# Ledger of designs, part 230: peptides against a protein of PDB entry 3EFO

Target 1, 262 residues: chain A of PDB entry 3EFO
Amino acid sequence: SQLADLYKSCETDALINFFAKSAFKAVLHQPLKVIREILVNQTAHMLACYRKNCASPSAASQLILPDSMKVLPVYMNCLLKNCVLLSRPEISTDERAYQRQLVMTMGVADSQLFFYPQLLPIHTLDVKSTMLPAAVRCSESRLSEEGIFLLANGLHMFLWLGVSSPPELIQGIFNVPSFAHINTDMTLLPEVGNPYSQQLRMIMGIIQQKRPYSMKLTIVKQREQPEMVFRQFLVEDKGLYGGSSYVDFLCCVHKEICQLLN

## One batch from the design tools (peptide; made by RFdiffusion4, then SolubleMPNN)

Design b2_p29_4_s3 (from b2_p29_4, 14 letters changed)
Fold by OpenDDE base, seed 4:
Structure b2_p29_4_s3 (fold): chain B 262 residues (1-262), chain A 29 residues (1-29)
Amino acid sequence: as target 1 above (262 residues)
Amino acid sequence: SAEEEEKKKLEKLKASEEANAKQAELEKK
């Protein structure tokens, strides 16, 4: 049907951009709780309408999302967990204001990356390849104590190191003998000059070149205090300050959809 | 209730499937 085609053709990235800007504008005159509730309701309503009008009756019990909307709940959850909509004690008012202003001016591509960071397993890098490693889901479950991961959201860049990250990679990146010797206060990687270091720098450069803002690098060691900040960017996980995991959010949305259809 | 727990499990399974779909999209970019 024409309606089904319309829903299938809907661009999730554009929708998230719209919802983000709308919500961030509303922050000026509505309580955050109300804004969050509206976003959830809008999401549920949209998906319910799709199911009602486009899905087969036999599949009514299943959460069927068109291809273009499959990631909508993921991004919506990220939006709901953003510090602008979900205040966090560790985030200053100025930082919230800054992020709000940034998002209000972001294009679709920038907002997509901002809400759902790119998380790259750089410990798997093939130094002979010019290809970026495949991004993984932004969840702690995708991290490895033996791994090194680069996270970027267009504003911040994090290099996360597992407690058991390979010493050879540590040496290659930082020119230090062990994990314990890594200085997390540095904001720039040393120019060690080996192939791995060069490849990592290249990747970082590629990521940076695609973004309008310069990303500050933060080095994060697993199980150290700064990791708590990093974990906030693992957007699929449960937040420390009331943000839902993706799974929990999806369950919530599904419940709302069922209520609308029943 | 047992029914609620089963429903929750089913929902988690669905969520996992969607999450996997997201992963596939991330790998294509």
Scores: peptide ipSAE 0.021, ipTM 0.504, DockQ to the pose 0.106
Fold by OpenDDE base, seed 1:
Structure b2_p29_4_s3 (fold): chain B 262 residues (1-262), chain A 29 residues (1-29)
Amino acid sequence: as target 1 above (262 residues)
Amino acid sequence: SAEEEEKKKLEKLKASEEANAKQAELEKK
């Protein structure tokens, strides 16, 4: 059908960029609650329309997403949890205003990374490989106390270290004997000169080269206070200030779709 | 109700499976 072809040709990244800019413009004229409700309803209607017109009747009870829209709910939940649409006490009015203006000028690629960060397992880095490590889902469930992870969203870069991170890697990255000796006030990694340090710096450089803004590095130790800030970038998890997990959001959308189809 | 709890559990399971199936797509971006 013409509709099925439309859904197949649809680019989720472009849609999210459009929804973000539309919502962020609406913030000036409408309550945040209303804007969030509109976004959820739009998501449900789009997916309901697909099920009704493109899916087989036998699969109507299941959430079936076309290939082009498979990640739409993920990014939509990220948008709904953004500090511009969901105010948080730790975020100043000026910071919210700044982020709103930034997104209003972002292209599709920049907005995608901004809403869903790249999370890389650095502890799995092969120093002999020129390939970047495969990104993992932005959830605490994907972290390991024995791991080291790099997170980037185009504006910020975080190096997260588990409490049981390998001492060899800590020595390789920071030139210190243990986790306890890592200085979290530094914004640059030391030039230790070993292959692991060089590879990590190269990866960070590659990530930075793809973005228009210089990302400040924040070093985060697990279970220290600054980790709370880092956890806000784990966008698939439940937010501290009313933001849903991705799973909970998907359940909510599914219920709304069922109501629309009945 | 017990029925509502079971329904909620089932929905969470379905949502979790769908979320996990999209991992490869998210990792490429």
Scores: peptide ipSAE 0.022, ipTM 0.501, DockQ to the pose 0.106
Fold by OpenDDE base, seed 5:
Structure b2_p29_4_s3 (fold): chain B 262 residues (1-262), chain A 29 residues (1-29)
Amino acid sequence: as target 1 above (262 residues)
Amino acid sequence: SAEEEEKKKLEKLKASEEANAKQAELEKK
């Protein structure tokens, strides 16, 4: 059907950009609750329409999404969990205003990365490969105490280190003998000059080159206080400030879809 | 119970999500 073709050709990234800008504009004249409800309803309506018009009736119990929209709920949840729309007292008005302004000027690619960060398992780097490591889902469940992960959202870059990170990698990256010796106040990685350090720096450079903003690097040790800030970027998890996990959001959307179709 | 039914729905949603997951696309972005 024409509708099915439309959904297949739908650019989720463009939609998220549109929804984000629309919502962030609406913050100036509508209550946050209303804005959130609108976003959820729009998502549910879109998915319900697809199910009604494009999906097989046998799949009524399953949330079947077209390929182009499979990630829409993920990103929509990320949008809903943004500080601009949550408006928690723990987040300053200035921070919300700043992020709002940033998103209002972001292109599609920038907003996509902003709402759903890249999380790269750096500990899996093959120094002989020119390929970037495959990104993992932005969830704590994808982290490992033995791992080192690079997270980037276009504004911030985090290097997260598990408490059991390999000493050889720590030495390779920081030129220190152990996890305990890593200085988290550093905003730049040392130029150690070994292949691993060079590869990591190259990856960071590639990520930075694709973005209009200079990303500040923050080094994060697992179980230290700054990890709390890092965890805010694990967007699929339950938010510290009352945002839903991705799973919780799916349940919400599913309920709305069922209500629309029944 | 209503809770059990909700749990079953949640499990179905999880299964559906896994089936629909475009992890590779998320990773490319």
Scores: peptide ipSAE 0.010, ipTM 0.448, DockQ to the pose 0.173
Fold by OpenDDE base, seed 2:
Structure b2_p29_4_s3 (fold): chain B 262 residues (1-262), chain A 29 residues (1-29)
Amino acid sequence: as target 1 above (262 residues)
Amino acid sequence: SAEEEEKKKLEKLKASEEANAKQAELEKK
């Protein structure tokens, strides 16, 4: 159908950029609660319209999204959980204002990365490969105690280390004998000079080169207090301060869709 | 019951999401 073609042609990333800028502009004139409700409603309406006009009746009970919209709920939830739209005590007013202004000027690619960080399993690096590791979903469920992960959102970079991270990788990256010896106050990785260190630095460099802002590196050890900051970037998980998990958000949207279609 | 039906819908939604996730370009190289 013509409508189906329209949905297929929709660029979710561009749409999220639009919604983000629209919402962040609205913050100046409307209550946050209202803005969030509007965004949820818009999401539900879009999906309901698709279901009504494009989906088979048998699929009505399922959230089948066209390729162009498959990630829409994910990004929408990320937008809804952003500190500009969801007040968090740990985020200052100045930081919120700063992020608002940044997003207002972001292109599609920048906003995509900002709302949904890149999370890379560094522990899986093949030093013989020039390819970047495939990013994983931003959820704690994708982390492992044995893993090392690099997270980047265009503004911040985190290197997360599991408590059981391989000692050889710790040595390779930090030139220290164990996890316990890693200094989390460092903002730069040492130039150890081994292939693994070089590759990691290369990856970090590639990520940085694509971004207009210099990302500060934060080293995060699992189970240490600073990990809580890192976990806030696991955008698919439940937030500490009222942010929904992606699953919970989907349930919410689904209920709203049902209400619209009934 | 309506509640059971809603649970079923949620399970279907979850299943659909898992399918979508496999196809989602969220895991980008």
Scores: peptide ipSAE 0.019, ipTM 0.504, DockQ to the pose 0.133

Design b2_p29_4_s4 (from b2_p29_4, 15 letters changed)
Fold by OpenDDE base, seed 2:
Structure b2_p29_4_s4 (fold): chain B 262 residues (1-262), chain A 29 residues (1-29)
Amino acid sequence: as target 1 above (262 residues)
Amino acid sequence: SAAEEEEEKLRQLRASEEANARQAEIEAA
């Protein structure tokens, strides 16, 4: 149908950019609760409209999303969990102001990365390949104690190391014999010169490329204090400051859609 | 000036935060 084609042509990244800027503009004039409610409502309405006009009647109990909007709830949840839209005393006014200003000036590509970070399994790198490793979903469930992951959101870069990270990779990246010897205060990787180190540096360079801001690198060891900061970027999980997991948000949206159609 | 505009935005943001905090307190009570 013509409508189905319209929804297929919808760019989720453009939508999230629009919603983010609109919401962040509204923060100056409207209560956060109202803004959040509007965003959820708009999401539900868009998806309800699709279901009503494009989905088969037999799928009344199912959340059906057009291909172009399959990730909309994910991004919307990330937006809702942003510090600008959260009313938490733990978040400083300066941080809110900073992130608000950043997003207000971001293009579509930048905002996409900002709200949903790139999480790369570095431990799976093929040093013979010129391809970047496939990104994984931003959830703790995708991490492994044996893994090393690079996370980037356009502003921050984290190298997360599992407690059981392979010693050979640690040696390759840091030129130290073990996990315990890694200095987490460092903001630059050493130039070890081996293929693995070179590949990682290349990946980091690619990620940094075309970004307006230089990303500071933070080394994060699993189960150490800085991991808490890192986990805030696992946007599909429950947020530290009360934000919903993606699954919980999806359930919420689904209920609202059902209410609209019923 | 651009600086004045930014300062005004910050003032508005602070005011909004205070309002939201008050609302949260009301809802929690």
Scores: peptide ipSAE 0.014, ipTM 0.405, DockQ to the pose 0.013
Fold by OpenDDE base, seed 3:
Structure b2_p29_4_s4 (fold): chain B 262 residues (1-262), chain A 29 residues (1-29)
Amino acid sequence: as target 1 above (262 residues)
Amino acid sequence: SAAEEEEEKLRQLRASEEANARQAEIEAA
């Protein structure tokens, strides 16, 4: 059907960009609660229409997403959890205003990265390969105490270090003997000059290359106070200030869709 | 039905992960 074709041609990243800009514009005129409700409602209605018009009747009780919009809920949840739409005490009014303005000017690719960060398991790097490691889901469940992860969202870059990260990697990156010796106040990695260090620097360069803003590096040790800031970028996890996990959000959306179809 | 719903949810989650991984590759190109 023409409708099915329309849904198949729909690009999630473009939709998220649209919803983000629309919502962020609405912040000036409507309460945040109302804006969030509208976004959830719009998401549910879109998906309900798909199920009604494109899905098999036998699957009416199941959550069915069109292939082109399979990732819509996860990005929508990220949008809903953004500090512009979900105020957090640690975020100043000025910072919220700044982020709002930034998003209003972002292209599709930039907004996608902004709402859902890239999280790379750099401890798995093969120094003999030019391939980037595959990104993992932005959740604490995907981290490892033995791992080292690089997170970037186009504005910020974090290097997260597990408490049990390999000493050889620590030596390779920081030229120090252990986790305890890492200085988290630095904003630049030392030029150690070994293959692993060079590979990491190359990856960081690639991430930065296509972004309009220079990302400052923050080094984060697991279980230290600054990790709290890092965790805010694990967007699939439950937020500290009322944001849902992705799983919970998906359940919520599913319930709403069912209500619309009954 | 409940089991099927859960399976579908998990499928969607996996799809999301794959999409994000692909995006990472595109950004690297």
Scores: peptide ipSAE 0.018, ipTM 0.473, DockQ to the pose 0.064
Fold by OpenDDE base, seed 5:
Structure b2_p29_4_s4 (fold): chain B 262 residues (1-262), chain A 29 residues (1-29)
Amino acid sequence: as target 1 above (262 residues)
Amino acid sequence: SAAEEEEEKLRQLRASEEANARQAEIEAA
């Protein structure tokens, strides 16, 4: 149907960019609670409309999303969990102002990456391949104590190391014998010169080259204090400051959709 | 319990994802 085609043509990334800028503009003259409610309602209405007019008949208990909007709830939740819209006392006014300004000037591609970071399993790198590893979902559930992960959101870059990361990879990346010897104060990886190190550096370079801002590298050890900062970028998890997990948000949206369709 | 609620939410999520996948297949087809 013509309507179905319209929904198929809808670009989630563009919508998120629009919603983000609209919301962040509204922060200046509307209460945050109202802004959040508007965003949730818009999401629910959009998805309800699709289900009503475009989706094949299905069980009312199931949430049906068009292909073009399958990730919309994920991104919307990320937007809602942004410090600009949460405005918790624990977050400085300067930080909120800074992020607001950044997003207001971001293009579609930049905002996409900003709201939903790339999380790459570095421990799975094939030194013979020039391809980037497949990104995983931004959740702690996707991390492994035996793994090493690179996270990038266009502004920050983190290299997260599990407590049981392979010593050979640690040696390959940092030229130290063990996890305990890794210096987390470094902002640059050493030039070890082995194929693994070179490939990792190449990957980091590729990620950086595609972004307008220089990303500072932060080395994060699992179970150390700085990991708390890293976890804030695992956007599908519950937020430190009361933001919903993706699962919780999806359930909330589903409930609202059902209410709209009854 | 909180654990049971979380499990139910996860179940619902999985069901929704499966439904979405099926819908995508229908539309591709």
Scores: peptide ipSAE 0.022, ipTM 0.484, DockQ to the pose 0.867
Fold by OpenDDE base, seed 4:
Structure b2_p29_4_s4 (fold): chain B 262 residues (1-262), chain A 29 residues (1-29)
Amino acid sequence: as target 1 above (262 residues)
Amino acid sequence: SAAEEEEEKLRQLRASEEANARQAEIEAA
């Protein structure tokens, strides 16, 4: 059907950009709670409409999403958990205002990365390859205590180190003998000059080159207090201040869809 | 109820499947 074709041709990233800008504009006139509720409702309505008009009958337990909208819920959840829409005490008012303004001017590609960060397992780097490692889902479940991960969202860059990260890599990156010696107050990596350090710097450079804004680097050690800030960028996880996990959000949306169809 | 619990499990399973699909997209990008 014509409707089915429309849903199949839907550009989720463009929709998220639109929803983000609309929501961020609404922040000036409506309570955050109301905005979030509207976004959830709109998401559910869109998906319910698809199911009603384009999908074959299925069991209530089945969530049917068109391929073009498969990632809509995950991005929507990211939007809902953003500090602009979900106020977090650890984020200053100025920072929220800044991010709001930035998103209002972002294109589709920039907003996509902003809401769903790129998380790269850099401990698995092949020093012989110039290719970026495959990104992983933004969840703690994808981290490892033995790993080192780079997270970037176009505005911020984090280097996360597991408590059991390889000493050789630590030395290679920071020129210190152990995890305990890493200075997390640093905003720049030292120029150690070994192949691993050079490769990491290259990767960081590639990521930076694709973005219009200079990303500040934050070094994060697992189980230290600053890790809590980093975890806020693990957007698929449950938030500390009322944000849902992706799974919980999807279940919520599914429930709302069922209510609309029943 | 047991039925509600099973339904919730199914929803969670579906969510996981979609999350995996997202992962595949990320890896392909």
Scores: peptide ipSAE 0.028, ipTM 0.551, DockQ to the pose 0.105

Design b2_p29_5_s1 (from b2_p29_5, 11 letters changed)
Fold by OpenDDE base, seed 4:
Structure b2_p29_5_s1 (fold): chain B 262 residues (1-262), chain A 29 residues (1-29)
Amino acid sequence: as target 1 above (262 residues)
Amino acid sequence: SLLEEESERALAEVNERIAAGESVELEFE
């Protein structure tokens, strides 16, 4: 049907950009709580309409997401968890204002990356390949104590190191003998010159390519205090200063959909 | 809640299907 085709052709990236800018404009006129509620309701309504008009018959317990909107709830949750929409005193007004202004000027590609960062398992790098490693979901559950991950959202870049990261990789990246010797105060990787270091730098360069802002690098060790900042970018997890996990958000959306359809 | 638990159990499969570009059906009950 024409309606089904419309849903199938929906561009989630464009939608999230629209919702973000609309919400961030609305913060000037409406309470944050109201804005969040509206976003959730809009999400549920869209998905309910799809199920009602386009989806095949299924059990009420099922949440059906079409291909075109398969990541809409993910992005929406990320938006809801953004500091601009959170009413926590720990978040400064300046930070809210700054991020609001940034997003208001972002294109679709920029906002997509901003709300849902790239998280790359660089410990699996094949130095013989020019391909970037496949990104993983932004959740702590996807991290490994034995792994090294690069996270980028267009504004910030983090290099996260597990406590059991391979010493050879640590040596290759930092030119130090062990995890304990890594200086997390540095904002630049040393030019070690080995293939792995070169590959990592290349990847970082690719990520930085065509981005409007230069991303500052932050090195993060697992289980150290600065890791808490890094975890805020694991957007599918429960937020430190508010916001639900992706799973929790799905539950909320599902409940609202059921309410709309019953 | 029971719904949350079911969502968590289904998350792995959902993630795989999303990664594959498939339509996702979540079972909560």
Scores: peptide ipSAE 0.033, ipTM 0.622, DockQ to the pose 0.060
Fold by OpenDDE base, seed 1:
Structure b2_p29_5_s1 (fold): chain B 262 residues (1-262), chain A 29 residues (1-29)
Amino acid sequence: as target 1 above (262 residues)
Amino acid sequence: SLLEEESERALAEVNERIAAGESVELEFE
């Protein structure tokens, strides 16, 4: 899809990898607040420069992004919301250290997936096609109570099921009659053997390919307690620990751009 | 391209500013 292609822009991916590693290195020597401020400011500066020197004249109220950098603010917000850069007591030192070390060793492709997960609407699968479903934006607004979604970030894999997901798909995937019968403690899908099950397993295999870590599968039912963990990976939404939504972040960046151009 | 040049410059500036511990006045909504 066009969206998927945009989020895999090599230029933006390389930039965010660089920013992430630079910021995570600086964590050892600089206050987190300072690092976050620098990242936001630099984002605004880059986009302001484009607006001033490359974009056609337009109303000041308009935010203009170049095609090659359209997703830069998205990634930047994800980086800013990462536990390594958050000053919250709820985040353990061990978790910070773990994620910091992981990112410091990640290549461009790995960091891209890590910061912005792939979210696939697998309820739309065509069992006769070998093509992957088009990825959707990582937001609750893109989920459906009638849908089934697969999320992967290179470390974790989640299969999210809406409360009204089709019984025929549930039967096809889990070999159980209804949503209520799904066992969320399983870490492997059963080998049911029907075309839909086989296609899903194939997709999961493709996603796992060329990833340095084996992703553990977590089955998530909508409105159950474990869904809270899943929602943390919907990176465009407001974070649990105060991180801004993408929309709010864009508003902030836009304001900064306007100030720079005036 | 101009955009590429600015990106490279920005990257260098970020590293310098982070290393220096420079803070920026920002308005967060």
Scores: peptide ipSAE 0.035, ipTM 0.566, DockQ to the pose 0.038
Fold by OpenDDE base, seed 5:
Structure b2_p29_5_s1 (fold): chain B 262 residues (1-262), chain A 29 residues (1-29)
Amino acid sequence: as target 1 above (262 residues)
Amino acid sequence: SLLEEESERALAEVNERIAAGESVELEFE
């Protein structure tokens, strides 16, 4: 059908950029609650339309997403949980204003990365390969106490270290003997010079390429206080200051779809 | 993409929760 073709041609990246800018513009003249409701309703409506007009016969209770919009709910949930759209006193007006202005000027690629960061398992690096490790889902469930992860969203870069990170990797990256010796006040990796260190630096360089802003590196040790900031970028998890996990969001969207379709 | 594949897994989890009769509200504020 013509509708099916339309959905197949949809680009989630463009949609999220549009929704983000529209929502952030609306903040100036609409209550945040209303904006969030509109975004949820729009998401549900689009998916309901697909279910009604494009999906093959299946169980009515099943949540089905078209390929072109398979990750739309992910990004939408990220948008909904952005500080600009959260009504929390813990978030300063200045921070909201800052992020709002940033997003208003972002292109499609920038907004995509901003709302859904890259999370790379650095501990799995093959020093013999120049390929970037495959990104994992931005969730604590994908972290490992034995792992080291690099997170980047175009504005911030974090190097997260598990409490049980391999000493050899710690030595390779920081030139210190153990996790306890890592100085998290540093914003630059030392020039250790071994293949692993060089590979990591190359990866960081690649991530920084073609980004409009220089990402400051923050080193985060698991179970230390600064990890709380890092966890806010695990966008598929429940937010500290509000917002649902991705799975919970999908459940909510499903409910709305069912209401629309009766 | 890998993210799309993982999203499919998430969908499976959601559908399991749906089948179990779970309903979740968005938690803002």
Scores: peptide ipSAE 0.277, ipTM 0.854, DockQ to the pose 0.783
Fold by OpenDDE base, seed 2:
Structure b2_p29_5_s1 (fold): chain B 262 residues (1-262), chain A 29 residues (1-29)
Amino acid sequence: as target 1 above (262 residues)
Amino acid sequence: SLLEEESERALAEVNERIAAGESVELEFE
């Protein structure tokens, strides 16, 4: 059907960019609560329309997403969880203003990375390969105490280290004997000169390429205070200052869809 | 893509929760 084709042609990246800019523009003249409600409703309406007009008959309890929109709710949840749209007093006005301005100028590729960070399991690196490790979902469930992960969203870069991260990798990256010896105040990795260090630096360089802003590196140890900041970038999880997990968000969207179809 | 595959897994989990009658409210505060 023509509608099915329309949904298939839908580009989630472009949509989220549009929704983000629209919402962030609306912040100046509408309450945040209203903006959030509109975004949820828009998402539900789009998906309800698909369910009604394109989806095969199925149980009412089933949430069905078209292929082109499979990740739309992910990004939408990320948008809803952005500090610009949160009403929590812990978020400064300056931070809201800053991020608002940034997003308003972002292209599709930049906004995609901004709302959904790239999380790379660098502990799995093959030093003989020039390929980047496959990104994992931005959730605590994907982290490992034995792992080392690099997170980047176009503005910030984090190197997260599990409490049980391999000493050999720690030595390779930081030239220190153990996790305890890592200085988290560093904003640059040392030039250790071994293949692993070189590869990590190469990866960081690739990530930095074509980004309009230089990403500051933050080294994060698991269970230390800075980890709380890092966890805010695990966008599929429940946020510290509000916002649902992705799964919870989908449940809410489903409920809204049912209400619309009913 | 990997993201799409993982999204499908998440979707399956959601559908299981829905089938179980779970009700979730969005928490923005």
Scores: peptide ipSAE 0.269, ipTM 0.850, DockQ to the pose 0.798

